# Peptides against a protein of PDB entry 3NZW: the designs that were tried, part 31

Target 1, 212 residues: chain A of PDB entry 3NZW
Amino acid sequence: TTTLAFRFQGGIIVAVDSRATAGNWVASQTVKKVIEINPFLLGTMAGGAADCQFWETWLGSQCRLHELREKERISVAAASKILSNLVYQYKGAGLSMGTMICGYTRKEGPTIYYVDSDGTRLKGDIFCVGSGQTFAYGVLDSNYKWDLSVEDALYLGKRSILAAAHRDAYSGGSVNLYHVTEDGWIYHGNHDVGELFWKVKEEEGSFNNVIG
Target 2, 222 residues: chain B of PDB entry 3NZW
Amino acid sequence: QFNPYGDNGGTILGIAGEDFAVLAGDTRNITDYSINSRYEPKVFDCGDNIVMSANGFAADGDALVKRFKNSVKWYHFDHNDKKLSINSAARNIQHLLYGKRFFPYYVHTIIAGLDEDGKGAVYSFDPVGSYEREQCRAGGAAASLIMPFLDNQVNFKNQYEPGTNGKVKKPLKYLSVEEVIKLVRDSFTSATERHIQVGDGLEILIVTKDGVRKEFYELKRD

## One batch from the design tools (peptide; made by RFdiffusion4, then SolubleMPNN)

Design b1_p12_1_s3 (from b1_p12_1, 4 letters changed)
Fold by OpenDDE base, seed 3:
Structure b1_p12_1_s3 (fold): chain B 212 residues (1-212), chain C 222 residues (1-222), chain A 12 residues (1-12)
Amino acid sequence: as target 1 above (212 residues)
Amino acid sequence: as target 2 above (222 residues)
Amino acid sequence: IDFPPSVQEWWL
């Protein structure tokens, strides 16, 4: 898996691959590694598929309950804390989760929290999470600027996942791309890595380790 | 060390069509190299036009299916005989599986039915309850033999339009029930030839708006 | 508890 999220002047970009594995077996190429908790809040998944899917879905329920009780959308801080508290209760039980809770509230603005099954909860501007995270960071860190246009930011997110999909055997399938603004998240499509790779290679003159 | 799990072999396969879905399984039950039964059905009609199979350790599979059937029953009791939708069934099964996260059911679960729009639906689960909707899925002993075939023949992976120099992918289209049945039969006959844990019989459950139909075919009994 | 190889948990 490779997931990433970063803040920039235009909000948040979230990009993820779609491969699931069982050992050396490619279990799926079409897994949704982003949960749409609400129109303003996303969760990303890395680690055990069931752990992430189950608990982030549960988180969605908790966020909805918060909204019903408080008549206000839950903050990104609070949502991430709920998840963090939960996984902390299961610490040592063998949960495997590397998650990012990304969203926008009027109070917080665009916000990203990293939460993992070790009990770590971090607020930050840039995170890459998964087996391919270092590959994604290589591209992302090299090109990231706060002042990126929305278009450039979307491309950078997509391109970073593509790099990871290329180098990480456990990442691939497609890139799912999101842009989070004050108006909520916008899905920017599913981009098959096979097609995307060749397009990017041609347009950039990159990936010269592969002969077309 | 105590191993609570067994492996009873077998293989299952789900394929979704436009207005139907199929879930098929062989009827062989084994332990190691011994055939326990040549006819032990592992694909079940669970009501509400949902068919289910949980392949792997048969004791766990049977337990899971029974629990799900009970869940369907209680859903009717609690919701005025409302039909359980396939997506809700999938969520329920996730909870059943994940409820044993720390002592999992040793099974690969597939369900098939129709979604709320009448479209064929197949959901696949890992042992601990991750799930996704797919057009096709193979599970069990010969899944590694069948799944790539399904990728090619159902999802048309690595197929291109002739004369396009590989630039145009073969377009996705739904298969007819007859085509799907052919693929299922070919899958299982092929798997039977190459895998000792697959054989004896093939049971196919076909889900349409009119209900569940069963078909049976003989497989090699070697 | 190790699963027999025929059934494995999915990883992301």
Scores: peptide ipSAE 0.493, ipTM 0.819, DockQ to the pose 0.637; fails the geometry check
Fold by OpenDDE base, seed 1:
Structure b1_p12_1_s3 (fold): chain B 212 residues (1-212), chain C 222 residues (1-222), chain A 12 residues (1-12)
Amino acid sequence: as target 1 above (212 residues)
Amino acid sequence: as target 2 above (222 residues)
Amino acid sequence: IDFPPSVQEWWL
């Protein structure tokens, strides 16, 4: 898996691959690694598929309950804390989760929290999470600027996942891309890596290690 | 060292069509190199136009299916005989599986039916309850032999329009029930040739708006 | 818990 999220002047970009594996077996190429908790809040998944899917769905329920009880959308801080508290209770039980909770509230603005099954909870501007995270960081860090246009930011997110999909055997399938703003998240499509790779290679003149 | 799990072999296969879904399984049940049964069905009609198979350790599979059937029953009791939708069934099965997260059911679970729009639906589950809706999925002993074939023949992976220099993919289209049945039969006959844990018989459950139909085909018994 | 190779949990 490779997931990433970063803050920039235009909000948050979230990009993820879609491969699931079982050992050396490609279990799926079409897994949704982003959960849409509410129109303003996203969760990303890396690690055990069931752990992530189950508990982030549960998180969604908790966030909805918060909204019903408090008559206000839950903060990104609170949502991430709920998940963090939960996984911390299971510390040592063998959960495997690397998650990012990304969203917007008027109080917080665009916000990203990293939460993992080790009990780590971090607020930050840039995170890459998964087996391909280092590959994604290589591209993301080299091109990231706060002042990126929305278009450039979307491309950078997509491009970073593509790099990871190329080098990480456990990442691939497609890139799912999101843009989060004050108006909520916007889905920017599913981009098949097989097609995207060649397009990017041609347009950039990159990936010269691969002969076309 | 005691292993609480067995492996009863077999293979299952689900394919969703436009207005139907198919879930198929061989009828061979084995332990190690011994055939326990040449006809032990592992694909079940669970009611509400949902068919289910949990392939791997048969004891776990049977237990899971039984629990799900019971869940359907209670759903009717609690909700005035409301039909359980396939997506709700999938969520329920996730909870059944994840409820044993730390002592999992040793099974690959596939369910098939129609979604609320009447479209064919196949859901696949890992042993601990992650699930995904897909157009096709193979599970069990020969899944590694069949799944690549399904990638090619159902999802048309690596197929391109002739004369396009590989620039135009073969378009996705739904397969007819007849085409799906052919693919299922070819899959299982092929798997039977190459895998000792697959064979004897093939049972196919076809789900349509009219209900569940069963077909049976002989497989090699060697 | 050793799962047979044909039945494994999925990883992301």
Scores: peptide ipSAE 0.487, ipTM 0.810, DockQ to the pose 0.688; fails the geometry check
Fold by OpenDDE base, seed 2:
Structure b1_p12_1_s3 (fold): chain B 212 residues (1-212), chain C 222 residues (1-222), chain A 12 residues (1-12)
Amino acid sequence: as target 1 above (212 residues)
Amino acid sequence: as target 2 above (222 residues)
Amino acid sequence: IDFPPSVQEWWL
């Protein structure tokens, strides 16, 4: 898996691959690694598929309960804290989760929290999470600027996942791309890695390690 | 050391059509190199137009199917005989599986039915309860032999329109029930030739708006 | 508990 999220002048970009594996077996190429908790809040998945899917779905329920009880949307800080507190209760039990909670509230603005199964909870501007995270960081860190246009930021997110899909055997399938703004998240499509690779190679003159 | 799990072999396969879905499984049950049964059905009609199979360790599979059937029964009791939708069934099965997160059911689960729009639906589950709706899925012993075939023949992977120099992919289209049955039969006959844990018989459950139909075909018995 | 190879947990 490779997931990433970063803050920039235009909000948040979230990009993820879609491969699931079972050992050397590619279990799926079409897994949804982003949960849409509400129109302003996203969760990303890396680690055990069932652990992530189950508990982030549970988190969605808790966020909805908050909204019903408090008559306002939950903050990104509070949502991430709920998940962090939960996984901490299971510390040592063998859960495997690397998650990012990304969203926008009027109080917080665009916000990203990293939460993992060790109980680590970090607020930050840039995170890459998964087996391909170092490959994504290589591209992302080399090109990241706060002042990126929305178009350039979307491309950078997509391009970083593509780089990880190219080098990480456990990442691939497609890129799912999101842009989070004050008006909520916008889905920017599913981009098949096979097609995207050749397009990017041709347009950039990149990936010269592959003779095409 | 005592191993609580066994492996009873077998293979299952689900394919969704436009207005139908198919879930198929062989009827061979094995332990190690011994055939326990040449006809032990592992695909079940669970009511509400939902068919289910949990392939792997048969004791766990049977337990899971029984629990799900019971869940369907209680759903009717609690909700005035409301039909359980396939998506709700999938969520319920996730909870059944994940409820045993620290001593999982040793099974690959597939369910098939119709979604609320009447379109064919196949959901697959890992042992711990992650699930995905897919157009097709193979599970069990010969899944590695069948799934690539389905990628090519159901999802048309690596196929391009003639004369386009590989620039235009073969368009996705739904397959007819007859075409799906052909693919299922070819999948299992081929798997039987190359895998010792697959064979004897093939049972196919076809879900349509009119209910569940069963078909049976002989497979190689050696 | 380690699963036998025929049935494995999915990883992302």
Scores: peptide ipSAE 0.498, ipTM 0.822, DockQ to the pose 0.614; fails the geometry check
Fold by OpenDDE base, seed 5:
Structure b1_p12_1_s3 (fold): chain B 212 residues (1-212), chain C 222 residues (1-222), chain A 12 residues (1-12)
Amino acid sequence: as target 1 above (212 residues)
Amino acid sequence: as target 2 above (222 residues)
Amino acid sequence: IDFPPSVQEWWL
């Protein structure tokens, strides 16, 4: 898996691959690694598929309950804390989760929290999470600027996942791309890595290690 | 050291059509190299036009299916005989599986039915309850032999329109029930040739708006 | 408890 999220002047970009594996077996190329908790809040998944899917769905329920009780959308801080507290209770039980909770509230603005099964909870501007995270960081860190246009930011997110898909055997399939603004998240499509790779190679003159 | 799990082999396969879904399984049950039964059905009609199979350790599979059937029963009691939708069934099965997260059911689970729009639906589960809706899925012993075939023949992977220099993919389209049955039969006959844990018989459950139909075909018995 | 290799958990 490779997931990433970063804040910039235009909000938040979230990009993820779609491969699941079972050992050397590619279990799926079409896994949804982003959960849409509400129109303003996203969760990303890396690690055990069931752990992530189950508990982030549960988180969605908790966020909805908050909204019903408080008559206000839950903050990104509170949502991430709920998840963090939950996984911390299971510390040592063998959960495997690397998650990002990304969203926008009027109070917080665009916000990203990293939460993992070790109990770590971090607020930050840039995270890459998964087996391909270092490959994504290589591209993302090299090109990231706060002042990126929305178009450039979307491309950078997509391009970073593509780099990881290329180098990480456990990442691939497609890139799912999101842009989070004050008006909520916008889905920017599913981009098959096989097609995207050749397109990017041609347009950039990159990936010269591959003959084509 | 005691191992609580066994492996009873076999293979299952689900394919969703436009207005139907198919879930198929061989009828061979094995332990190691011994055939326990040549006809032990592992695909079940669970009511509400939902068919289910949990392949792997048969004791766990049977237990899971029984629990799900019971869940359907209670759903009717609690919700005025409301039909359980396939997506709700999938969520329920996730909870059944994940409820044993720390002593999992050793099974690959597939369900098939129709979604609320009347479209064919196949859901597959890992042992601990992650699930995905797909057009097709193979599970069990010969899944590695069949799944690539389904990628090519159901989802038309790596197929391109002639004369386009590989730039235009073969368009996705739904398969007819007859086409799906052919693919299922070819999948299992081929798998039987190459995997010792697959064979004897093939039982296919076809779900349509009119209900569940069963078909049976002989496989090699060697 | 480890699973036999025939059925495995999915990883992301």
Scores: peptide ipSAE 0.486, ipTM 0.810, DockQ to the pose 0.605; fails the geometry check

Design b1_p12_1_s4 (from b1_p12_1, 6 letters changed)
Fold by OpenDDE base, seed 5:
Structure b1_p12_1_s4 (fold): chain B 212 residues (1-212), chain C 222 residues (1-222), chain A 12 residues (1-12)
Amino acid sequence: as target 1 above (212 residues)
Amino acid sequence: as target 2 above (222 residues)
Amino acid sequence: LNFPPSVQEWWL
């Protein structure tokens, strides 16, 4: 898996691959690694598929309950804390989760929290999570600026996942791309890596290690 | 050291059509190199136009299916005989599986039916309850032999329109029930040739708006 | 828990 999220002047970009594996077996190329908790809040998944899917769905329920009780959308801080507290209770039980909770509230603005099964909870502007995270960081860190246009930011997110898909055997399939603004998240499509790779190679003149 | 799990082999396969879904399984049950049964059905009609199979350790599979059938029963009691939708069934099965997260059912689970729009649906589960809706899925012993074939023949992977220099993919389209049955039969006959844990018989459950139909075909018995 | 190779948990 490779997931990433970063804040910039235009909000948040979230980009993820779609491969699941079971050892050397590619179990799926079409896994949804982003959960849409509400129109303003996203969760990303890396690690055990069931652990992430189950508990982030559970988190969605908790967020909805918060909204019903408090008559206000849950904050990104609170949502991420609920998940963090939950996984911390299971510390040592063998959960495997690397998650990002990304969203926008009027109180917080665009916000990203990293939460993992070790109990770590971090607020930050840039995270890459998964087996391909270092490959994504290589591209993302090299090109990131706060002042990126929305178009450039979307491309950078997509391009970073593509780099990881290229180098990480456990990442691939497609890139799912999101832009989070004050008006909520916007889905920017599913981009098959097989097609995207050749397009990017041609347009950039990159990936020269591959003959084509 | 005692291993609580066994492996009873076999293979299952689900394919969704436009207005139907198919879930098929061989009828061979094995332990190691011994055939326990040449006809032990592992695909079940669970009611509400939902068919289910949990392939791997048969004891776990049977237990899971029984629990799900019971869940359907109670769903009717609690919700005025409301039909359980396939998506709700999938969520329920996730909870059944994940409820044993720390002593999992050793099975690959597939369900098939129709979604609320009347479209064919196939859901597959890992042992601990992650699930995905797909157009097709193979599970069990010969899944690695069949799944690539399904990628090519159901989802038309790596197929391109002639004369387009590989730039235009073969368009996705739904397969007819007859086409799906052909693919299922070819999948299992081929798998039987190459995997010792697959064979004897093929049982296919076809779900349509009119209900569940069963078909049976002989496989090699060697 | 070690699963035999025939059925494995999915990883992301």
Scores: peptide ipSAE 0.474, ipTM 0.805, DockQ to the pose 0.611; fails the geometry check
Fold by OpenDDE base, seed 4:
Structure b1_p12_1_s4 (fold): chain B 212 residues (1-212), chain C 222 residues (1-222), chain A 12 residues (1-12)
Amino acid sequence: as target 1 above (212 residues)
Amino acid sequence: as target 2 above (222 residues)
Amino acid sequence: LNFPPSVQEWWL
């Protein structure tokens, strides 16, 4: 898996691959590694598929309950804290989760929290999570600027996942791309890595280690 | 060292059509190199036009299917005989599986039916309850032999329109029931030839708006 | 839990 999220002047970009594996077996190329918790809040998945899918779905329910009880959308801080508290209760039980909770509230603005099954909870502007995270960071860190245009930011997210998909055997399938703003998240499509790779190679003149 | 799990082999396969879905399984049950049964059905009609199979350790599979059938029964009791939708069934099965997260059912689960729009639906589960809706899925011993074939023949992977120099993919289209049955039969006959844990018989459950029908075909009894 | 090769947990 490779997931990433970063803040920039235009909000948040979230980009993820779609491969699931079982050892050396490609279990799926079409897994949704982003959960749409509400129109303003996203969760990303890395680690055990069931752990992530089950508990992030549960998180969605908790976020909805918050809205019903408090008559206000849950903050990104509170949503991430709920998940963090949950995984901490299971510490040592063998949960495997690397998650990012990304969203927008009027109080917080665009916000990203990293939460993992070790109980770590971090607020930050840039995170890459998964087996391909270092490959994504290589591209993302080299090109990241706060002042990126929305178009450039979307491309950078997509391009970083593509780099990871290229180098990490456990990442691939497609890139799912999101842009989060004050008006909520916008889905920017599913980009098959096979097609995207050749397109990017041609347009950039990159990936010269691969002969066409 | 005590191993709480067995492996009873076998293979299952689900394919969704436009207005139907198919779930098929061989009828061989094995332990190690011994055939326990040449006819032990592993695909079940669970009611509400939902068919289910949990392939792997048969004891766990049977337990899971029984629990799900019971869940359907209670759903009717609690909700005035409301039909359980396939998506709700999938969520319920996730909870059944994940409820044993720390001592999992050793099974690959597939269900098939129709979604609320009347379109064919196949859901597959890992042992601990992650699930995905897909157009097709193979599970069990010969899944690695069949799944790539399904990628090519159901999802038309690596197929291109003639004369386009590989620039235009073959368009996705739904397959007819007859075409799907052909693919299922070819899949299982081929798998039987190359995998010792697959054979004896093939049972196919076809789900349509009119209900569930069953077809049976002989496989090699080698 | 380590499962035999025929049935494995999915990893992302």
Scores: peptide ipSAE 0.480, ipTM 0.809, DockQ to the pose 0.625; fails the geometry check
Fold by OpenDDE base, seed 1:
Structure b1_p12_1_s4 (fold): chain B 212 residues (1-212), chain C 222 residues (1-222), chain A 12 residues (1-12)
Amino acid sequence: as target 1 above (212 residues)
Amino acid sequence: as target 2 above (222 residues)
Amino acid sequence: LNFPPSVQEWWL
């Protein structure tokens, strides 16, 4: 898996691959690694598929309950804390989760929290999570600027996942891309890596290690 | 050291069509190199137009299917005989599986039916309850032999329109029930040739708006 | 988990 999220002047970009594996077996190429908790809040998944899917769905329920009880959308801080508290209770039990909780509230603005099954909870501007995270960081860090246009930011997110999909055997399938703003998240499509790779290679003149 | 799990072999396969879904399984049940049964069905009609198979360790599979059937029953009791939708069934099965997260059912679970729009639906589960809706999925012993074939023949992976220099992918289209049945039969006959844990018989459950139909085909018995 | 290779949990 490779997931990433970063804050920039235009909000948050979230980009993820879609491969699931079972050892050396490609279990799926079409997994949704982003959960849409509410129109303003996203969760990303890396690690055990069931752990992530189950508990982030559960998180969604908790966030909805918060909204019903408090008559206000849950903060990104609180949502991430709920998940963090939960996984911390299971510390040592063998959960495997690397998650990012990304969203917007009026109080917080665009916000990203990293939460993993080790009990780590971090607020930050840039995170890459998964087996391909270092590959994604290589591209993301080299091109990231706060002042990126929305278009450039979307491309950078997509491009970073593509790099990871190329180098990480456990990442691939497609890139799912999101843009989060004060108006909520916007889905920016599913981009098949097989097609995207060649397009990017041609347009950039990159990936010269591969002969076309 | 004690291993609580067995492996009863077999293979299952689900394919969703436009207005139907198919879930098929061989009828061979084995332990190691011994054939326990040449006809032990592993694909079940669970009611509400949902068919289910949990392939791997048969004891776990049977237990899971039984629990799900019971869940359907209680769903009717609690909700005025409301039909359980396939997506709700999938969520329920996730909870059944994940409820044993730390001592999992040793099974690959596939369910098939129609979604609320009447479109064919196949859901696949890992042993601990992650699930995905897909157009096709193979599970069990010969899944590694069949799944690539399904990638090619159902989802048309690596197929391009002739004369386009590989620039135009073969378009996705739904397969007819007849085409799906052919693919299923070819899949299982091929798998039977190359995998000792697959064979004897093929049972196919076809789900349409009219209900569940069963077909049976002989497979090699060697 | 001691699963035979044919039945394994999925990883992301």
Scores: peptide ipSAE 0.474, ipTM 0.804, DockQ to the pose 0.664; fails the geometry check
Fold by OpenDDE base, seed 3:
Structure b1_p12_1_s4 (fold): chain B 212 residues (1-212), chain C 222 residues (1-222), chain A 12 residues (1-12)
Amino acid sequence: as target 1 above (212 residues)
Amino acid sequence: as target 2 above (222 residues)
Amino acid sequence: LNFPPSVQEWWL
């Protein structure tokens, strides 16, 4: 898996691959590694598929309950804390989760929290999470600027995942791309790596390690 | 060391069509190199036009299916005989599986039915309850033999329009029930030839708006 | 978790 999220002047970009594996077996190329918790809040998934899917879905329920009780959308801080508290209770039980909770509230603005099954909870501007995270960071860090246009930011997110999909055997399939603004998240499509790779290679003159 | 799990072999396969879905399984049950049964059905009609199979350790599979059937029953009791939708069934099964996260059911679960729009639906689960909707899925002993075939023949992976120099993919289209049945039969006959844990019989459950139909075919009994 | 090869947990 490779997931990433970063803040920039235009909000948040979230990009993820779609491969699931079972050992050396490619279990799926079409896994949804972003949960749409609400129109303003996203969760990303890396680690055990069931752990992430189950608990982030559960988180969605908790966020909805918060909204019902408080008549206000849950903060990104609170949502991430709920998940963090949950996984902390299971510490040592063998959960495997590397998650990012990304969203927008008027109180917080665009916000990203990293939460993992070790109990780590971090607020930050840039995170890459998964087996391919270092590959994504290589591209992302090299090109990131706060002042990126929305278009450039979307491309950078997509391009970073593509780099990871190329180098990480456990990442691939497609890139799912999101842009989070004050108006909520916008889905920017599913981009098959097989097609995207060749397009990017041609347009950039990159990936010259591959002949084609 | 305590080893609570067995492996009873077998293979299952789900394929979704436009207005139907199929879930098929062989009827062989084994332990190691011994055939326990040549006819032990592992694909079940669970009601509400949902068919289910949990392949792997048969004891766990049977337990899971029974629990799900009970869940369907209670859903009717609690919700005025409302039909359980396939997506809700999938969510329920996730909870059944994940409820044993720390002592999992040793099974690969597939369900098939129709979604609320009447479209064929196949859902696949890992042992601990991750799930996704797919057009096709193979599970069990010969899944590695069948799944790539399904990728090619159902999802038309690596197929291109002739004369396009590989620039235009073969367009996705739904398969007819007859085509799907052919693919299922070819899958299982082929798997039987190459995998000792697959054989004896093939049972196919076909789900349409009119209900569940069963078909049976003989496989090699070697 | 020790699963037989035919049944494995999915990882992301």
Scores: peptide ipSAE 0.480, ipTM 0.811, DockQ to the pose 0.650; fails the geometry check

